# Peptides against a protein of PDB entry 6IDX, part 237

Target 1, 380 residues: chain A of PDB entry 6IDX
Amino acid sequence: KELAKLSADVTFATEFINMDGIIVLTRLVESGTKLLSHYSEMLAFTLTAFLELMDHGIVSWDMVSITFIKQIAGYVSQPMVDVSILQRSLAILESMVLNSQSLYQKIAEEITVGQLISHLQVSNQEIQTYAIALINALFLKAPEDKRQDMANAFAQKHLRSIILNHVIRGNRPIKTEMAHQLYVLQVLTFNLLEERMMTKMDPNDQAQRDIIFELRRIAFDAESDPSNAPGSGTEKRKAMYTKDYKMLGFTNHINPAMDFTQTPPGMLALDNMLYLAKVHQDTYIRIVLENSSREDKHECPFGRSAIELTKMLCEILQVGELPNEGRNDYHPMFFTHDRAFEELFGICIQLLNKTWKEMRATAEDFNKVMQVVREQITRA

## One batch from the design tools (peptide; made by RFdiffusion4, then SolubleMPNN)

Design b2_p23_3_s4 (from b2_p23_3, 12 letters changed)
Fold by OpenDDE base, seed 2:
Structure b2_p23_3_s4 (fold): chain B 380 residues (1-380), chain A 23 residues (1-23)
Amino acid sequence: as target 1 above (380 residues)
Amino acid sequence: MKEAKREEVAKAFLERQIKQRRK
């Protein structure tokens, strides 16, 4: 206890480290010797002193043995560990992950996100915070090829639902540190959209063009009995499609694929449109048909609006930007939906369509409508 | 370039963690 308190002092820490004191602490952990009276209390103070000593940055975290890492990981994976030991162990693991890619690799072999989920189901918000902080550290330090897997482990309805139910909907106010960790997790997850946001549509890819055709089909053929597909020649069909793509509000109504060649938002806009059309088909059809039936020049161009809204949402959510240490603003909606970005898009496109109508906008007012919608989204 | 930025963020998070433990 006294050592743990004194370890916060840099002078004491320097002297203690010079006396190989930190090695003694690591050996106490490595030994795993439960034979000592008050072992749990002693271990908690040992871990506290170790962490405080290491927090001075005098000793590299790479000095820790694999046995030490395994012991600390063992405390996190054991169901009946003392809360004080667990808290310090989570903090030590987080510090190791953040300090060293080599330690990250070793820790990622010893612990799973699944094991950390159990620490979110507790009433102790500090334990919850340290568990999310460790998840975030692992997610941040994960190589690019493994980031999607970690996000898929998060997107496993379990972690999201547990955070929602035990943290966000918990009976306790969310502390600033927890809010920060939720923000970080949100940002790291939304950053997975960067690839799609920066993916250009290939206008020559038939499979991608078939998605645009599916948007047309859902909007216009869902009410038409397939029997009345006019068997008329290829040119009439092309002219019909051009009309339909104009009604869908694409900028390039001759070749809508060209609208998705701009990055950002690239293919992410098409993903959002397709999600809306499939998951919220009634809303999609309503928005398209309400505007396609207008001849008063007050048509809201859905295709253009969807693309520019997707871009705007990427800007607001800072897609592709790393989290910073100063922010704690998270969106609860991120934890309420599996496809939170697409659901946000679906809400915002309805808001855009409503705002367009209320403003009695024309195509010339497009940027003004988008600015009003931006202000509405950022104030909500 | 992106990995270097991740290391900077990791360092900032570590510094934040240390500051939180000292409060």
Scores: peptide ipSAE 0.532, ipTM 0.943, DockQ to the pose 0.835
Fold by OpenDDE base, seed 5:
Structure b2_p23_3_s4 (fold): chain B 380 residues (1-380), chain A 23 residues (1-23)
Amino acid sequence: as target 1 above (380 residues)
Amino acid sequence: MKEAKREEVAKAFLERQIKQRRK
């Protein structure tokens, strides 16, 4: 207990470390010997002293043994551990992950996100915070090949729903530190969209062109009486498609695939459009048809608007940027849906369409509408 | 380049955590 207090002092820490005192603390953890009276209290103070000593940065975290890592991971994975031990163990694992890629690899083998989810279901916000902090550390330090797997583990309906129900909708106000961890998790998750955002459409890829054709089909063939099967001529079909792509509001009516060659937002815009068309079909059809039936030059070009809105959302959400240590601004909506970005797009495209109508905008006002929409999104 | 930035962010997070524990 006294050692844990003194370990916060840099002078004491330096002397204690020079006497190999930290090795003694690590051995106490490694031994796992429950034979001592007040073992739990002693262990909690040992872990506190160890963490305080290591926080001085005098000793490399790489000095810890695999046995030590396994013991700490064991305290986190066991269902009946003292809250004080659990809290310190989570903090130690986070520190290990953040300090060393080698330690990350070892910890990632010993602990799963699924085990950490159980610590989010508790009423203790501090435990919840440390659990999310460790998840974020693992996600940050994950190699590129494993980031998508981590994200898929997060996208597993369980983590999002648990955070929403037990953290965000909990009976306690969200503390600044929890808000920071939620922000970090959001940023790291949105960074997975970077690949799609930077993927150019190949105008020659038939499968990608078929997605654009599917957008046309959903918008126009759902209302078309089956009797007007468009007749035989390939040229008449091309001319028909050009008209349909104009009504969809693409910039390139002849080859809409060209609109998706710009990165950002690349293919991510097409993903958003397809999601809207399939998941919110009535909303999609309404937006397209309301603008396709007008001859008053007040048509909101859906295709162009969707691309520029996707780009704007990427800018607002800082897609491709790493999280900042000073920020704590998270969006609760990120935790309400499995496909939160696409759902946000669906809300924002409706807002854009509404704002366009209210402003009585024309194609010349496009940038002005986008500025107003940006301001509306950033104030919400 | 991106991995180096991740290490910088990791250090910044560590410094934040250390500061938080010292309060």
Scores: peptide ipSAE 0.531, ipTM 0.943, DockQ to the pose 0.826
Fold by OpenDDE base, seed 3:
Structure b2_p23_3_s4 (fold): chain B 380 residues (1-380), chain A 23 residues (1-23)
Amino acid sequence: as target 1 above (380 residues)
Amino acid sequence: MKEAKREEVAKAFLERQIKQRRK
């Protein structure tokens, strides 16, 4: 206990480290020996002193053994661990992950996000915060190939729903620290959209073109079987599709695929449009048909609007930007929907269509409508 | 470039955590 207090002092820490004191603390953890009276209390103070000593930055985190990592990971993975030990163990693992890519690799082998989810299902907001902080550290430090797997674990209805029900809808006010961790989680998750946002459509990729054709089919041929393969269309059929693509509000009526070659938002806009068309089909059909039947120059170009809205949402949500240590502005919607970005798009495209009608906008007013919509989204 | 920025963010998060533990 006194060691834990004194370890906050840099002079004491330096002398204690020079006396190999930190090695003694690590060995106490490594031994795992429950033979001592008051083991849990002793261990909690040991972990406190260790963390305080390491927080001075005098000793590299890479000095820790695999045995030490396994013991700390064990305290996080075991059920019915003392809250004080658990909290310190989470903080130690977070610090290890943040300080060392080598330690990240070792820790990522010993613990899963699934094991950390159990620590979100508690009434202790500090434990919840440390658990999310460790998840965020793992997500931040994950190699690019593993980030999507982590995101898929987050997109698992389970983590989102647990955060929503046990953290956001918890009986306690969300503290600034928890709000920060929720913000970080949101930003790191939205950064996975960067790949799609920066992916250009290949106008020669038939599979991608078939998605655009599916958008046309859903809008205009809702009862027709997709068996009408788009590829065999006579010139008259191509001309008919050009009219349909105009009614869909694409900028390039001849080859709508060209509208998705601009990055941002690239293929992410097409993903949003397809999601809207499949998941919110009635809303999609309504928006398209209401505007496709207009001959009054007040038609809202859906295709163009969807692309520019996707780009705007990427800008507002800072897709591709890393989280900032000073921010705590999370969006609750991120935790209310499994596909929060696409659902946000679906809400915002309806808002855009409404705003367009209210403004009696024409194609010349497009940018003005987008600015009004931006203001509406950023104030919500 | 992106990985270097991640390390900077990781450092900033660490500094934030240290500051919180000292409160």
Scores: peptide ipSAE 0.531, ipTM 0.944, DockQ to the pose 0.828
Fold by OpenDDE base, seed 1:
Structure b2_p23_3_s4 (fold): chain B 380 residues (1-380), chain A 23 residues (1-23)
Amino acid sequence: as target 1 above (380 residues)
Amino acid sequence: MKEAKREEVAKAFLERQIKQRRK
């Protein structure tokens, strides 16, 4: 207890480290000797002293043994651990992950996100915060090939629902530190959209063109009796498609694929349109048909609007940017839906369509409408 | 470039966490 207090002093820490005192603390953890009276209290103070000493930055975190890492990971994975030991163990693991890529690799082998989920289901907000902080550290330090797998673990309905129900909708105010960790988790997850945002459509890829054709089919053929499939020649079909792509509000009515060659938002805009069309089909059809039936030049071009809205959402959410240590502005909606970005797009495209009507906008007012919509989204 | 930025962010998060533990 006294050692843990003194370890906060840099002068004491320097002297204690020079006497190999930190090595003694690591060996106490490595030994795992549970036979002592008051072992839990002694261990909690040992871990406190270790963390305080290491926080001075005098000793490299790479000095820790694999046995030490396994013991600390063991305290996090065991169901009946003292709260004080658990909290310090989570903080130590986070510090190891953040300080060293080599320690990240070792810890990622010993701990799963599934084990950390159990620590989110507790009434202690500090434990919840340290658990999310460790998840965020692992996500930040993950190699590119493993980041998607980690995000897929978040997209599991279980983790999202636990964060929503036990953290966000808990019977207590969200503290600033928890808000920061939720922000970081959101930013790291949205950063996975960067690849799609920077992917250009290939106008020669038939599979990608078939998605655009599916958008047309859902909008115009879903209510049409299959008996009226116009059996007439390939040229009438091409002319029909050009009309349909105009009614869909694409900028390039002849080849809508060209609208997705600009990055950002690239293919991410097409992903959002397809999600809306499949998951919220009635909303999609309503938006498209309402604007396609207008003859008053007040048509809201869905295709153009969806592309520019996707780009704007990427800018607002800072897709492709790393999290900032000073920010704590998270969106609760991120935790309400598995496909949070696409659902946000679906809400915002309806807002855009409404705002367009209220403004009695024409194609010349497009940028003004987008500016008003930006202000509405950023104030919500 | 991106990996170097991740290390900078990791360092900033570490500094934040150290500061929070000292309060």
Scores: peptide ipSAE 0.527, ipTM 0.943, DockQ to the pose 0.829

Design b2_p23_4_s1 (from b2_p23_4, 14 letters changed)
Fold by OpenDDE base, seed 4:
Structure b2_p23_4_s1 (fold): chain B 380 residues (1-380), chain A 23 residues (1-23)
Amino acid sequence: as target 1 above (380 residues)
Amino acid sequence: SLFEKRMKKFKKLQEEAAKEAAK
């Protein structure tokens, strides 16, 4: 207990570390020996002292043994551990993950996100905060290949639902620390969109072109009786597609793929359009056909609008930006759906289309409409 | 508290780690 208090002092910490005191503490944890009276209290103070000592940055986190990691991970993975031990164990694991990629790899093998989710299903907000902090650390330090897997996993759906139900909709006010961890988790989740936002469409990639063809098909061929197989020549088909791409509101009516070569938003805009077309097909068709059937100069160019809206949403959500220490602003909506960005896009594109009509906008008013829509989104 | 101190350090370490992961 006294050691834990003194370990906060840098002078004491330096002297204690020079005496190999930290190694002694690690060995006490590694031994797992429960034979001592008040073992749990002693262990809690040992872990406190260890954490305080390591927090001076004098000793590398890589000094810890695999046995130590397994013991600490064991305290997090066991269902009935003293809350005081659990808190410190979560904090130690968090620090290990943040300070060492080697330790991250070892910890990621010993602990599952599922085990951490169990610590969110408690009334103790401090435990919840440490659990999310460790999840955020694991997410932050995950290799790029594993980050996407973490985001797509059923565990992420479950994580979001548990956070929503037990943290956000909990009976207790969210403390600043928890709000920050929720913000961080949100930022890390949206940063997965950065790759797609910065991916240029290759106009020569047939698979990417087929997505644009699919957008056309969903919009225009869904109402056409399959009996009119257009048996007419290749030139008439090209001219027909150019007309369809104009009606879809692409800037480049001849080659819509060129509209997705600009980054941001690159392919992310196409992903949003495809999501809307497949998941909200009726909404998509309505938006496209309502604007394509207008002979008046008041058509809302869907393709251009979708691209610029995707870019705007990325700017508003700060996609690709690192989490800031001073920010605690999180959007509960992003914990309600797995594809929250695409759903937000679907809401905002309808808002844009509505605003365009209300303003009686023309193509010349495009930037003014986008400004009004930005103000509407940022005030919501 | 230990928690408050840890949370302050976490924020800093997380920002540093994020900068490292973005390189």
Scores: peptide ipSAE 0.025, ipTM 0.625, DockQ to the pose 0.861; fails the geometry check
Fold by OpenDDE base, seed 1:
Structure b2_p23_4_s1 (fold): chain B 380 residues (1-380), chain A 23 residues (1-23)
Amino acid sequence: as target 1 above (380 residues)
Amino acid sequence: SLFEKRMKKFKKLQEEAAKEAAK
């Protein structure tokens, strides 16, 4: 206890480190000797002293043994561990992951996200916060290939559900520290959209052109079996499609693929449009047909609006930006659905369409409508 | 508290680690 208190002092820490004091503390953890009276209390103070000493940045985290890592990971993975030990163990693992890529690799082998989810199902918000902090550290330090795997894993779906039910919808006010960790998790999740946001459409990619054609089919031919489209001559078909792409509100109604060559939002806009068309088909068809049937200059160009809205949402959510230390604003909606960005797009495109009508906007008012919509989204 | 101190350190280390991962 006294050592844990004194370890917060940099002068004491320097002297203690020079005496190989950290090595002694690590050996106490490595030994796992439960034979001592008050072992849990002693261990909690040992871990506190270790953390306080390491927080001075005098000693590299790479000095820790694999045995030490396994013991700390054991305190997180084992049931019925003392809360004080668990809290400090989570904090140690978080620090290891953040300070060393080599320690990240070792810890990622010893601990699963599933084990950390169990620590979210507790009444202690500090434990919950450290569990999310460790998940965030693992996510942040993961290689790009591993980040995508983590996001797609069933563990992430379950994690979102557990966070929603046990943290966000909990009977307790969310502290600033928890709000920050939820914000970080949100940012790290949305940064996976950066690749798609920066991917240019290749106008020669047939598969991507087929998606644009599918958007047209869903909007205008929803009742027609695609098998029964009579082989009407290729030229009449092209001319018909140009009209349909104009009614869809693409800027380049001759070659809509060109609208997706600008990055941001690149292919991410097409992903959102396709998601809306498939998952919220009635909403999509309604928006398109309502604007395509207008002969007045008050038609809302869906294609252009969808692209610019996707770009705006990326800007608002700061897609591709690193988590900011000063921010703690998270959106509970992002924990309600796996495709939360696409669902947000679906809500916002309806808001845009409504705002366009209310303003009696024309194509010249486009930027003004987008500004009003931005203000509405950022105030909600 | 120890928790508050650790959370402050976490925020800094997270920003540093994220900057390194983006290089």
Scores: peptide ipSAE 0.024, ipTM 0.614, DockQ to the pose 0.865
Fold by OpenDDE base, seed 2:
Structure b2_p23_4_s1 (fold): chain B 380 residues (1-380), chain A 23 residues (1-23)
Amino acid sequence: as target 1 above (380 residues)
Amino acid sequence: SLFEKRMKKFKKLQEEAAKEAAK
């Protein structure tokens, strides 16, 4: 206990490290010897002293043995471990993952996300915090190929549901540290949108063009009686589609695919539009038709608005940016829905359309409307 | 704001959907 307290002092830490003190502590953990009186308490203080000593950055995390890693991972995977040992073991694993890519690889083999999820179901917020912190560390340090798998594992309705039900909706106030870890997890989750945000549409890809055509179909053909003969010549159809793409509010009425070649937001804007059109079809059709029927130059260009709104949301949510250590602002809504970004887009596009109407905006006011909408989103 | 009301409604709907999915 006294050693653990003194280990926070850099002068003591330096002298203790110079005396191979960390090696002695690691050997105590490695031995696994339960024969000592007050083993659990002694081990908890040993792990505390180890963490405090390592936090000075004097010794590399790579100095730890595989036996040490296995013992620490064992304390996280075993069902009947003292809470104090479990908490410190999670913190040690987090620090190992963050500080060493080689330790990340070893730890990722020894522990599962399922084991960490079990530690989120407890009432102890400190254990929950370090469990999320370790999840975040594993997510951050995962190779790009494994990040998608982890993302899919985190996109498991189960992890989000557990965080929502046991952490966010828990009977305890969220401490600053937990709020930070939830923020980090949110940022890492939004970074999965970066690929789509930076993906340019290929105007020659037929499958991508078919999505734009589907947006047109949902907006205009769903209300048209199927009786309008498919027989008008290819040129009349192209001219009709150009009119439809104008009514949809695309900037390029001839080839709307060109509007999605700019990154950001690239294909992510098209994903949002398609989600809105399929999941919130009535809202989509209403927004499009309310503006397409206007001859008063007060039409809100849906396509352009959706692209610029997607870009704005990416900027507000800091998509592609690393988590900031000073931030703890998280949105509980992103833990409630698998497609929370697209749902946020669907709310914000309705806000934009309303704001456009209230301002009696024209195409020249577009940037002013977007600025007002940005302020409304960021103040909410 | 109307946005706050919509966001609160959205949160509530998501809470209800999450409760139904947990059942």
Scores: peptide ipSAE 0.008, ipTM 0.329, DockQ to the pose 0.020
Fold by OpenDDE base, seed 3:
Structure b2_p23_4_s1 (fold): chain B 380 residues (1-380), chain A 23 residues (1-23)
Amino acid sequence: as target 1 above (380 residues)
Amino acid sequence: SLFEKRMKKFKKLQEEAAKEAAK
């Protein structure tokens, strides 16, 4: 206990480290000797002292043994561990992951996100916060390929549900530290959109062009028999498609693929449009047909609006930016759905369409409408 | 608390990682 208090002092820490004190503490953890009277209390103070000593940055985190890592991971994975030991073990693992890529690899093998999710179901907000902090550390230090896998995994869907139900909708006020960890998790999740945001459409890629054609099909051919496969488009069909792409509100109604060559938002805008068209088909069809039937110059260009809105949402959400230390603003809505960005797009495109009508806007007013919509989104 | 110190350190490490990724 006194060691744990004194270990916060840099002078004491330096002297204790010079006496191989950290090695002694690590060996105490490695021994796993549960036979001692007051073992849990002794261990909790040992782990506290270890953390405080390591926080001085005098000793490399890579000095820890695999046995030590396994013992700490064991305290996190076992269901009946003292809360004080669990809290310190989560904090140690977080620090190990953040400070060493080698330790990250070892910890990622020993601990599952599922085990960390179990610690979110408890009433202790400090345990919940450390569990999310460790998840965030693992997410931050994961290779890019593994980050996408983590996001797509059942564990991530389950994680969102558990966070929503046990943290956000919990009967307790969210503390600043928890709010920050939720913000960090949100930012790290949205940063997975960066790849698509920076992906240019290839106008020569037929598969990508087929997505644009599918948008046209859903809007205008929804009642037409699917048996009308887009055969070799006669000149009349090409002229029809150009008209349809104009009605869809693309800037380049001759070759809509060109509208997705600018990054940001690149292909992410097309992903949002396709999501809206497939998941919210009635909303999509309504927005497109309401504007496509207008000849009064008050048509809202859906395609152009969707692209610029996607870009605006990326700017508002700071997609591609790393978490800021000073921020704790998280949006509970982003924990309600796995595809929360696309759902937000679906809400905001309806807001844009409404605002366009209310302003009686023309194509010349486009930037003014976008400014008003930005203000509406940022105030919500 | 030890918790608050650790949380501050975590935040700082994230900010440092942000600065490194921006270079």
Scores: peptide ipSAE 0.036, ipTM 0.642, DockQ to the pose 0.637; fails the geometry check

